# Peptides against a protein of PDB entry 4XPM: the designs that were tried, part 36

Target 1, 160 residues: chain A of PDB entry 4XPM
Amino acid sequence: VMLHSKNVKGFLENTLKPYDLHSVDFKTSSLQSSMIITATNGGILSYATSNNDVPKNSINEINSVNNLKMMSLLIKDKWSEDENDTEEQHSNSCYPVEIDSFKTKIYTYEMEDLHTCVAQIPNSDLLLLFIAEGSFPYGLLVIKIERAMRELTDLFGYKL
Target 2, 67 residues: chain B of PDB entry 4XPM
Amino acid sequence: DIKGTIAFDTHGNVIESTGVGSQRIEDIGDLSKVTLDAEGFAQVQGDSLLVHLYKRNDITLAVYTSA

## One batch from the design tools (peptide; made by RFdiffusion4, then SolubleMPNN)

Design b1_p11_7_s2 (from b1_p11_7 with D1G I7V)
Fold by OpenDDE base, seed 4:
Structure b1_p11_7_s2 (fold): chain B 160 residues (1-160), chain C 67 residues (1-67), chain A 11 residues (1-11)
Amino acid sequence: as target 1 above (160 residues)
Amino acid sequence: as target 2 above (67 residues)
Amino acid sequence: GLDLPTVEEAL
């Protein structure tokens, strides 16, 4: 199924779902947030959150969105630094991957008590960003974002 | 009798953990250095538990048993 | 004998 721009929000909402390993009685929590942001400024183009109990247009909602904006900016900055640092690209926090001959890198970052994972959509000015609780294993988070990235081929090469 | 499990990737990052494995994430550092046989298998005695290692497709599963 | 899970079975 091809993903169109109008369906990006719905796609991100689907990525929030927990991962269930039935064979070993292991289940993750839902992602806290899933976002597509700009690699240049860390601006949020689309996002989904699992916390939907906040009234719309309330001050709490605004603060929540502001928190996401801050997180996206911080992660973008760290990502940008790492993309220009050979040593960081060879750390255990960096996963080079190839999707349909397109190369990208997946980075894991601990932000306070949260586990985050970010990847540049191949050849694009966009980043896909997952934010999860600290109980979400990094290795599984990487697998999750890699699989999600494979569904975003229409955004490969997207330039702002 | 399985007491727990840890699955981890080539970077040593956790994919999943269950049982006593959830309390022994620190073992990954040592387990990742264990030489596996041609079938991707090894057994390592760790204190009171026996660890069975299986590696397939760059993912290692450690199974903790009493024997 | 104990049948242990495999990586493929678990993931």
Scores: peptide ipSAE 0.065, ipTM 0.766, DockQ to the pose 0.168
Fold by OpenDDE base, seed 5:
Structure b1_p11_7_s2 (fold): chain B 160 residues (1-160), chain C 67 residues (1-67), chain A 11 residues (1-11)
Amino acid sequence: as target 1 above (160 residues)
Amino acid sequence: as target 2 above (67 residues)
Amino acid sequence: GLDLPTVEEAL
């Protein structure tokens, strides 16, 4: 039950799995990336990616990780701005949710051709961040991250 | 006779789309304005297709048919 | 109306 580093990594890897909506003959792609980052600086505490074809420690992997770092920072900045903007919190890009009496917000952001979704883990200094292809619908992405966050109760209230 | 579908949430964001619905995401704006009956249903004639709207638990499903 | 599978059933 305790979320250690390995457990968190495994959890994030599991979130990469696509949704297959058999009833309506619709299937998503896998998430491109899933991350837990700091709300303060956008630093990556843990991450998972679907691109397993890149050799470890290769220049391509380094570039990929650097890209994730940049995206996480940009999204953190946008999130931080929105958290201080009442108008943005009432936009169609913001989903207020409550999990076990803990309130948080889910935000959707377009990042170039990618669909991203981010949410503060309730009462914590951590953000959960999903990055998907543009073909992944935002509404479904929101449902996915909300359900995933319900499994991270051990991180609720986590402070850096 | 179903030509496609769009499912969208209360924010108008897409949950899923199939068939011609995938090419008509822009319809969500208009579909969101349609008044549904007490059961959460409506039908709207649009262009060359009939749209059947079904809303349940804050999710709206639009089904496009020829008639 | 049409008796179609719902998104909730699929999700």
Scores: peptide ipSAE 0.059, ipTM 0.750, DockQ to the pose 0.153
Fold by OpenDDE base, seed 2:
Structure b1_p11_7_s2 (fold): chain B 160 residues (1-160), chain C 67 residues (1-67), chain A 11 residues (1-11)
Amino acid sequence: as target 1 above (160 residues)
Amino acid sequence: as target 2 above (67 residues)
Amino acid sequence: GLDLPTVEEAL
């Protein structure tokens, strides 16, 4: 399996788009960030952010990336702990799902004032991670990441 | 007259909320316990509002109306 | 009767 960074980044950028429920006049904000990270080390393989106002190679961009690195590591650690805890896998913060006969779990984590959602790409060493504002409903965030995961079948089974 | 809505999943997490529903997220705990009919519907009288419950595909929609 | 939205329509 070949990971093309441009294609993956483009995909992640698309996931940033708001969710618009036209029937009930409800629209979310954009995701703050969308990332693919390693399950083993929490390293960022690809990422997208909604903040396009930061100049490239600026100090602000560096700080932003560093923040993402920290968050990804923290979430990976929490995810790893939960994967080894049967009780946590049955909590309201864990959503078992099956995509094309592949099983995975979606976890929701509150990180300070942010709503986050993470899921292991089925049978892979990769995690998909969404970071949103606190106004983004967890239930909708879970739906969003599940639907996004369905579009990443090429990454199923990917090993580092 | 629809006054608001709440949609929530099987974990009780909010999917969306509008109108008065946005101010009544705490109702999810009680609404999740309501027994629905065979078609996945129920009505619950609460204070001055009537709550219409619709469940389909493990998602519950609560619609608050004045009558 | 009220014309209420369905879960399918709303989500």
Scores: peptide ipSAE 0.029, ipTM 0.775, DockQ to the pose 0.169
Fold by OpenDDE base, seed 3:
Formats: structure tokens, sequence, C-alpha cells
Structure b1_p11_7_s2 (fold): chain B 160 residues (1-160), chain C 67 residues (1-67), chain A 11 residues (1-11)
């Protein structure tokens, strides 16, 4: 499987969009960031952010990317620990799911004041990671990431 | 006259909340224990609000009314 | 009877 950087980037940008439940007068904020990272080292393969006000190649942009790198590494480490912990896999922060007969798990993690959600792309060395504000409900975040993964079938089984 | 809503999943995690529901997220613990009828409905009297529960496809919606 | 939109429908 070949990853096309431009296509993946565009996909992640689309995942940033908020949910608008206008029927009940509820709307979320946009995701802060959306990333595909390696399960092995937590390295960022692709990412999208809602903050587009930062000039390119500026020191502020570099700092923001560095922050994402740090968060991805921390979440990868926690995910790796949980994947080897039966108790954590049975907590309310873990959602076993099945997509097209492929099994994976969705984890929710609170990172300071942010709500995060991570899942291994089925049978792959890749993780999909959403970062949102604390006002973004975890239950809805889980639904969002599950639906997103269903659109990434081409990455199922991807090995580094 | 709906005063607010809370939707939550089988893990008790919030999916959405509106109105007074946004200030009563702690109710999920008790609401999740309420026995629903065969159609997935129940009503629970609160302090000043009536809570209408509706569960479908593993999502529970709590609607708060003044009645 | 309450005629309410469902979360599933709204999502």
Amino acid sequence: as target 1 above (160 residues)
Amino acid sequence: as target 2 above (67 residues)
Amino acid sequence: GLDLPTVEEAL
C-alpha cells in the first residue's frame, strides 16, 4: 500500500470539521488536530490543525509542530502500555470495535485540558489520533474516529 | 417545553448535551441504571424536572422537562 | 408522547 501524502492530508483536514446537531441545537468545536502516527515510535506521518493563522515556517509554527510531536509520543506510549494491560482494555476509556471484520480498539485520553482519542488502524503499524478541546464530548469523539477509520480501509494492514 | 438534553453511550460517556443537561452531566450515573421498558423508554422524576429517557441503538437520550 | 429527534438521526 502506498501512502499519498496529499490525499491523506486532505482527509485529515476534513476530519477537523465540527459536528452540528442542529436538531437539538448542539454544535461542537472543530478538532484541534488530527494525525496519523506510527505505533512503533509515535512519529507523525501526516497531520492537520485547525489553527491556520500561524505563518508558514515561523517560529510559532515550529513550536506548534513540536507540541504535536510531544503529544503524539506521549499518547503512543500510553496506548502501547494499555495494549499490554488487560485491565485498561476493560475500562470505560476503551472501545473495542470491528470494521469489516477487522478488530481494533479506540482509547480516550485526557491530556491536560484536551480530549484525545486514538485508535490503531486495523492490522497496521499506524494510529489515528484526534485532539479536541475539553468541551468536545468523549462519546461523540469516539463515534467520529470510528467513522473516520471506516474511510481508511486502504491503510488496513499497512506495515512500516 | 424542553429545558435540556443529555445523550450518552453505553460507557456513560457524553455524546452531546444542551440546556440544563449540560449542567447535569453527573446525572448519567443514575440515569444509566434506570430500567427501561420494552420500547426503550422511561420517565424519572427529579427535583424540579422530569427526565424522559429514550434508548435506541446503544445511545441513551435524556430529555429534561418542567412537567 | 414526546416527538423528539434522535441522536442517531441527527448524527
Scores: peptide ipSAE 0.071, ipTM 0.768, DockQ to the pose 0.169

Design b1_p11_8_s1 (from b1_p11_8, 5 letters changed)
Fold by OpenDDE base, seed 4:
Structure b1_p11_8_s1 (fold): chain B 160 residues (1-160), chain C 67 residues (1-67), chain A 11 residues (1-11)
Amino acid sequence: as target 1 above (160 residues)
Amino acid sequence: as target 2 above (67 residues)
Amino acid sequence: LFDEIFAELEA
């Protein structure tokens, strides 16, 4: 199935769902935000948020979107720095992964009281970004974003 | 008999925690250093609890039970 | 239990 703009939005919305284990009594909160941004400028191409109670075009929505833009830019900048730093690529905050025959890296970043993780969609100019509450474990967040990227094969190799 | 669980990755980051495990996240540091057998299993006695460790595919699971 | 948890985490 080819991934189009409409499909991307729906995909990101699905990633917001909490992780609920059945073998043990463990369930996370929903992700705050899920985004696809450009690796070059940190521009938001698509996003989903769990807080859908804010009226559209309201002052609060605008502020919320602006906050997402700021966070995406900051995370992109840090990601760019780490991609050019061999030491950072070998830190506990970096997970090298292989999806099919493509290699990429997952980075975890603490942003204030939030837990975030970001990964370059293999061979593309795009980053997948998850933002969660501080209660969301990093290890699970990494697993979640890895599994999500496996569903974005249509975006592998995408260049702006 | 299970009092709690902790699952963590090779980076020491939590994947999940339940019960007493949620209050013992600091145990990951020591648990990650435990030598596992050929099947990826070990048992560690701690205070009044017994920790059952099992590692598979870069995930370590610790199950806390009564001794 | 171990198998069940791992199976779920690996799914």
Scores: peptide ipSAE 0.638, ipTM 0.949, DockQ to the pose 0.863
Fold by OpenDDE base, seed 1:
Structure b1_p11_8_s1 (fold): chain B 160 residues (1-160), chain C 67 residues (1-67), chain A 11 residues (1-11)
Amino acid sequence: as target 1 above (160 residues)
Amino acid sequence: as target 2 above (67 residues)
Amino acid sequence: LFDEIFAELEA
């Protein structure tokens, strides 16, 4: 089944929702942003952001989009370097995971005061990228992106 | 009388924290070294608090109570 | 409590 653009956007928007436990008093903030970008150039194919209180086409909205473009490029570059560095792949910031017999890696990156994590969609030219506030625990962020990626099987093996 | 909790993964990264646990993230280093029983459970006395540890499927949960 | 928390984390 083909995942249409509108479905991808809706999926990413859904990932923005905070994690809320009920057995204990714990609730995260919403993700700041959720994106699917190209592993080759860091180009944004689809994105969602929780900062939607800005009028469309306003200077602030444009600046926010530009910021996302910058962050995606920077993270892609770091990811690319790590994918070619055995030592970095064995660091505490790298989580090797397997989804339905497909292997991939989840990386956590500190970006200024933000917590980010990125993972290659298995066998694809695409990366899934979450950007959260610094209060969002890395361990939970990893769990979140892993589970989200399990819902993107239609994109497994996607080539540009 | 739970005072707080910490859940963390095998990398020592926090999954969740509440109460006093949020102020004791540094405990993860020591807690990760505690030997658990066959059921993945242990108790550790620390200062004025008792820590109840439980591990399941690569997730360790620490619950802090009064000693 | 442990079971409840783990159930939520594993859901």
Scores: peptide ipSAE 0.641, ipTM 0.949, DockQ to the pose 0.880
Fold by OpenDDE base, seed 5:
Structure b1_p11_8_s1 (fold): chain B 160 residues (1-160), chain C 67 residues (1-67), chain A 11 residues (1-11)
Amino acid sequence: as target 1 above (160 residues)
Amino acid sequence: as target 2 above (67 residues)
Amino acid sequence: LFDEIFAELEA
């Protein structure tokens, strides 16, 4: 089954759901945004945003398309730099992972007061990007994006 | 009588926190240095709390109880 | 509790 635009959008929307533990009293907020962007230009191919946040009278709302575009570009740039920096790849912000024998990396980036993580879909020209509130712990965010990546096997090896 | 929990990864990043654990994120630095036994378990006496540590794979879980 | 938490985190 091919992962088409509609399927991708729905997938991203599903990733927005909060993480709710039942063994302990722990529940996160919803992700603010979830996106698939190009690794080359940071262009947004698909995205989903959460609408549960309190409305703000600000032009810098994370749910705005313009802001998302800016964020995607900034994160892509950081990712690109880190992918060409051996030291950064060994930093605390980089998680090497392997999915079905495909190697990739998950990077965490602090963007103002937001917690973000990005990962290249294995052997592809695409990046998966999660944007969360500062209250969303990085360790869990990494786990979340890794598991999400495992559901995107149809995009493995995707080239523009 | 669990007072809280902290779970963190090998990078020291929080996975989850509850109760008093949410207020003791700074403990991760010290807790990450604790030598665990063959079963991946350790106990660390803090100020007024006892910390029960258990590591499985790349996740370390700290459970805070009264001392 | 440990087992329960880990099981949930690993699910």
Scores: peptide ipSAE 0.637, ipTM 0.949, DockQ to the pose 0.871
Fold by OpenDDE base, seed 3:
Structure b1_p11_8_s1 (fold): chain B 160 residues (1-160), chain C 67 residues (1-67), chain A 11 residues (1-11)
Amino acid sequence: as target 1 above (160 residues)
Amino acid sequence: as target 2 above (67 residues)
Amino acid sequence: LFDEIFAELEA
């Protein structure tokens, strides 16, 4: 099934949902943001945020979107650097993964008090980016983004 | 009588934590070094709590109970 | 309990 823009937005919105265990008393917060960005320029192609209480077209909304753009660019730059750094690729902040014989890497980055993770969609010019509160465990964040990427096979190999 | 839990990955990063486990994240360093049996189980006695360890695939689960 | 927790984590 072809992944349309509307479907991508809905997909990203769904990733915002908290992780809730029932066997033990554990539940995370919602993701702050979920985005698909370009690996070349860090441009946002699609995004979802948990903060939906901001009025549309307000100054606060514009500022929040601009902040996402800034974070996207910064994370893209860090990702680009790490992709060209063997040492960083072997750190505990890098998770090599394989999805349907396609190899990619998941990186975790601390952004101020936020926990983030980013991964290149296999063989594509796109990155998937999750931004969460500092209380969101990195190990779970990695699992979450890996499973999300497995649902984005339509974007594998996408070139700008 | 479970007092808490910690689940962590092969990088030592937390996946989940509950109860006393949330206050004992520093235990991951030592727990990751514990030798497990053929079934992936081990028990570690520490201070006033007993830690039950189980590893499956890339996830290690620690369950804290009273001794 | 171990099996239950792992089942949720792997779901």
Scores: peptide ipSAE 0.640, ipTM 0.948, DockQ to the pose 0.874

Design b1_p11_8_s2 (from b1_p11_8, 4 letters changed)
Fold by OpenDDE base, seed 1:
Parts: C-alpha cells; structure tokens; sequence
Structure b1_p11_8_s2 (fold): chain B 160 residues (1-160), chain C 67 residues (1-67), chain A 11 residues (1-11)
C-alpha cells in the first residue's frame, strides 16, 4: 500500500477534528493546522488548516500559507537543535515513544499563543506537525499526534 | 457528586480538565507524588474536596468530589 | 465511568 498525495491530504484533514470526550464535559477546538514537512529544510509536503473561510488565491490565503511556511521552518530548526542536544531530549517537552518497534520523539513547543507538537516519522526524513490554539492541552496533543503517527506506517523509513 | 476532573500524563502535562479541575491545574504537582495502591487507586483529602486518583498506563485521572 | 474516560482518551 502506497500513500498518494490526496490520501495524505485527507489524512491530515481528519487530524484537524477536535477531541470530544462524552464521558465528561470536555471538548477541544479543532487543530489550527496539520502538516507533513521535511526534516532537512522544513519544506511543507502536505498540509491542512481549519480556517477554510478564506477565498482561494486571495491575499489572506497567501499570507496564511506563508505563515505556515514560517512556522514550519522555525519548528524544524528548533527540532533539529533539540535532536542534537541531550539535555533537551530529557526535558518535559520531549516524549520518547515507540511505535511498532520504531523509536521516535515527540516534542512540544509553545509558539507565541499557540501550542504545537512535532514528531519525526520513524526512520524518515519527514516530520508530522500539529498546531493548535493555546487552549489545547499539551498532554492531549501528544496523545493525538502519537495516534496519528501510528496511521502513517507507509511513510516509515521514507527518505528524500 | 463530581465537581470536576483532571487527567495528566507522566510529564505533568494536562490531558483534560473539567469543572473545578480546570481551576486546580496546580494540584498536579502534589497529585503526581501520591503513592497509588497496586490497582492504581488513591484518595486525597483536599481543602473542601475529596480527590479520587486513578492511574492506567501512564495516565492519571483525578476526580474531585464533595464527599 | 472511569474506565470509560480512559477508553475515550486512548481511542
């Protein structure tokens, strides 16, 4: 099974859905953005946003995309630094995880008023990146991205 | 009667919070130090609320009640 | 009830 670009886009769109617990009165907002970017340059390979009320090819859309590009680059740079810093890898912002015998790390980063988390797709040159509002709890964000990562086995080991 | 809840992970980060739990995130520091029994349960008497602690895997759930 | 909460979080 191979993931097509449209399949990846649809997958990312599904990750935008809010977390809604029915056993307790708890519901999050939708993710602001969900992206797959390159670990090397921070280039966006695929993305989805919850802000769909922007006309296509409008100035606002272009600005929004440019903002995503900026954030992805900044987060990639921070991730790269942390991957080469033993101390940062042992901070509370780093979650070592294992998925189907593949090891990776989930990092949480506060970007202004936004809550973000990023994880390298195991053994790949790709990163999965979630951007949420500040009201989205980090602990839940980590769980969310881990669960999402488990659905991306086709990208495990992907090299550019 | 449940007054609120807090769920948090081993890093002390919030997973979910409701009711009075949303206003007591600072309790996580102390709650994370509570020794649970072999079944992952404990009770802690707070100021005016009783905290019921449950742990499954790496998730700790705190349920606040009046009794 | 509590089991349900854990189940929802882990699903």
Amino acid sequence: as target 1 above (160 residues)
Amino acid sequence: as target 2 above (67 residues)
Amino acid sequence: FFDEIFAEIES
Scores: peptide ipSAE 0.714, ipTM 0.950, DockQ to the pose 0.829
Fold by OpenDDE base, seed 3:
Structure b1_p11_8_s2 (fold): chain B 160 residues (1-160), chain C 67 residues (1-67), chain A 11 residues (1-11)
Amino acid sequence: as target 1 above (160 residues)
Amino acid sequence: as target 2 above (67 residues)
Amino acid sequence: FFDEIFAEIES
């Protein structure tokens, strides 16, 4: 099985879906963005964003994409710092996880009024990044990204 | 009747909240310290509400009912 | 009821 660019894009788009519980009256907003970026320099390899009625190729779309590029770079830098900081790795914002005998970490970061979480795809040069509104609970965001990573086994061990 | 719920993880981060639970996120600190029985269940009396706690696979669920 | 909530969270 091979992941193609369109498959990755579709996968990321699916992660945008809101979390809706039926047993209780609880429903989240959609994720604002979902991205796969490089751990080396925060470059975006693939991304998905919620619909905002912005025309394609418009100035507003360009600004939105540029904003994503900036956020990805900032989060990559913070992630890189934390990977070299023992104290940060033991904070409540770091979740060590193991998937199919591969170890990785999920970090939660507050970016202005947004809730974000990022995780290195196991043994790879890639990061998975979710960006949500501030109303999106961090605990649920962590669960969401962990489940997503379990579906990206084709990217495990990917090196640039 | 159920007045609300809170679900939280081992880090104390919220997973979901409803009803009065959404207004009592600060309870997580105390609820996380409650000792559960062998089935992962406990009840805690808080003010006018009764809290039913259940833990499964690192998720703690608190259900608020009338006392 | 508890089982249903846990199942939904884990799904």
Scores: peptide ipSAE 0.715, ipTM 0.950, DockQ to the pose 0.771
Fold by OpenDDE base, seed 5:
Structure b1_p11_8_s2 (fold): chain B 160 residues (1-160), chain C 67 residues (1-67), chain A 11 residues (1-11)
Amino acid sequence: as target 1 above (160 residues)
Amino acid sequence: as target 2 above (67 residues)
Amino acid sequence: FFDEIFAEIES
């Protein structure tokens, strides 16, 4: 089954759901945002946000979208810099991972009071980006994005 | 009696925390240096609590108990 | 207990 725009949107919506452990009393907040962006320009190809209470076509919605665009661009730029920096790739903020024999990296970035993580979809021109509240642990955020990326095999190798 | 938990990865980043563990995130630095046995287990006394450590697949779990 | 926590984290 190939992922289409509608399917990707739905997938991203599902990633927003909180992480709820039943063996212990631990539950996170929902992700604030989940996005697929271009690695080249930081353009948003698809996104989902947990703030669905904002009226459509309102000024607040526009501001929210603009904020996402800004964060996307900033994170893409930081990611690009780190991909060309050996020292940054060996920092605690970089997680080398392998999915189905494809190598990629997960980076964690603190954006003001938010916790974010970004990863290049293997061999593609696309990045998967999660934005969460500061209370969302980075270790779990990394696990979450890795698991999510494993479900995006249709996008592996995607070139713009 | 379990008083709390902390799970963290090889980078020292928190995966989950509950109970008293949520207030002892700073323990990760010391806990990450503890030598585990062949089964990946260890016990460390800290303050008035006993910490039970278990590592599996690059995840370390710390369980705090009163004894 | 340990197994359950690890299993949930990895799920």
Scores: peptide ipSAE 0.716, ipTM 0.950, DockQ to the pose 0.817
Fold by OpenDDE base, seed 2:
Structure b1_p11_8_s2 (fold): chain B 160 residues (1-160), chain C 67 residues (1-67), chain A 11 residues (1-11)
Amino acid sequence: as target 1 above (160 residues)
Amino acid sequence: as target 2 above (67 residues)
Amino acid sequence: FFDEIFAEIES
């Protein structure tokens, strides 16, 4: 089954849901944003945001989208740098993972007061990017994005 | 009675924290170095709290109790 | 209790 654009959007929207543990009194906030961007240019192919209270076509919406574009570009640049930096790849902010025999890395980045994590979709020109509030713990964010990537097998090996 | 919890990964990053655990994130550094038994369990006595450690795979869970 | 927490985290 091919993952179409509408399916990707819906998938990303679903990733916004908070992490709610019932065994303990722990619940996160929703992700602020979830995006699939290009590894080459940092262009946004698909995105979802939890802030749905902005009037459509308003200047605030435009600014919000522009902000996402800016963040995606910055994170892509940082990711690109780290992919060429052995030290960064062995830091606590880098998680090597393997999904169905495909290897990739999850990076965590502090963006002002936000917690972000990004990972290259295995063997693809695409990056999956989560943006959360600073209260969202990095360890859980990493787990969340890893689990999400496991559901994006249709994008494995995708080249632009 | 459980006073709080901390779960953290092999990188020392928090997965979850509750109760007093949320105020003791700095404990992760020391807790990560605790030797666990064959079943992945250990207990560490703190100032006034007892920490129950359990590790499964790459996740370590610390449960804080008064006794 | 521990098993439950781990299960939730891994879900």
Scores: peptide ipSAE 0.716, ipTM 0.950, DockQ to the pose 0.775

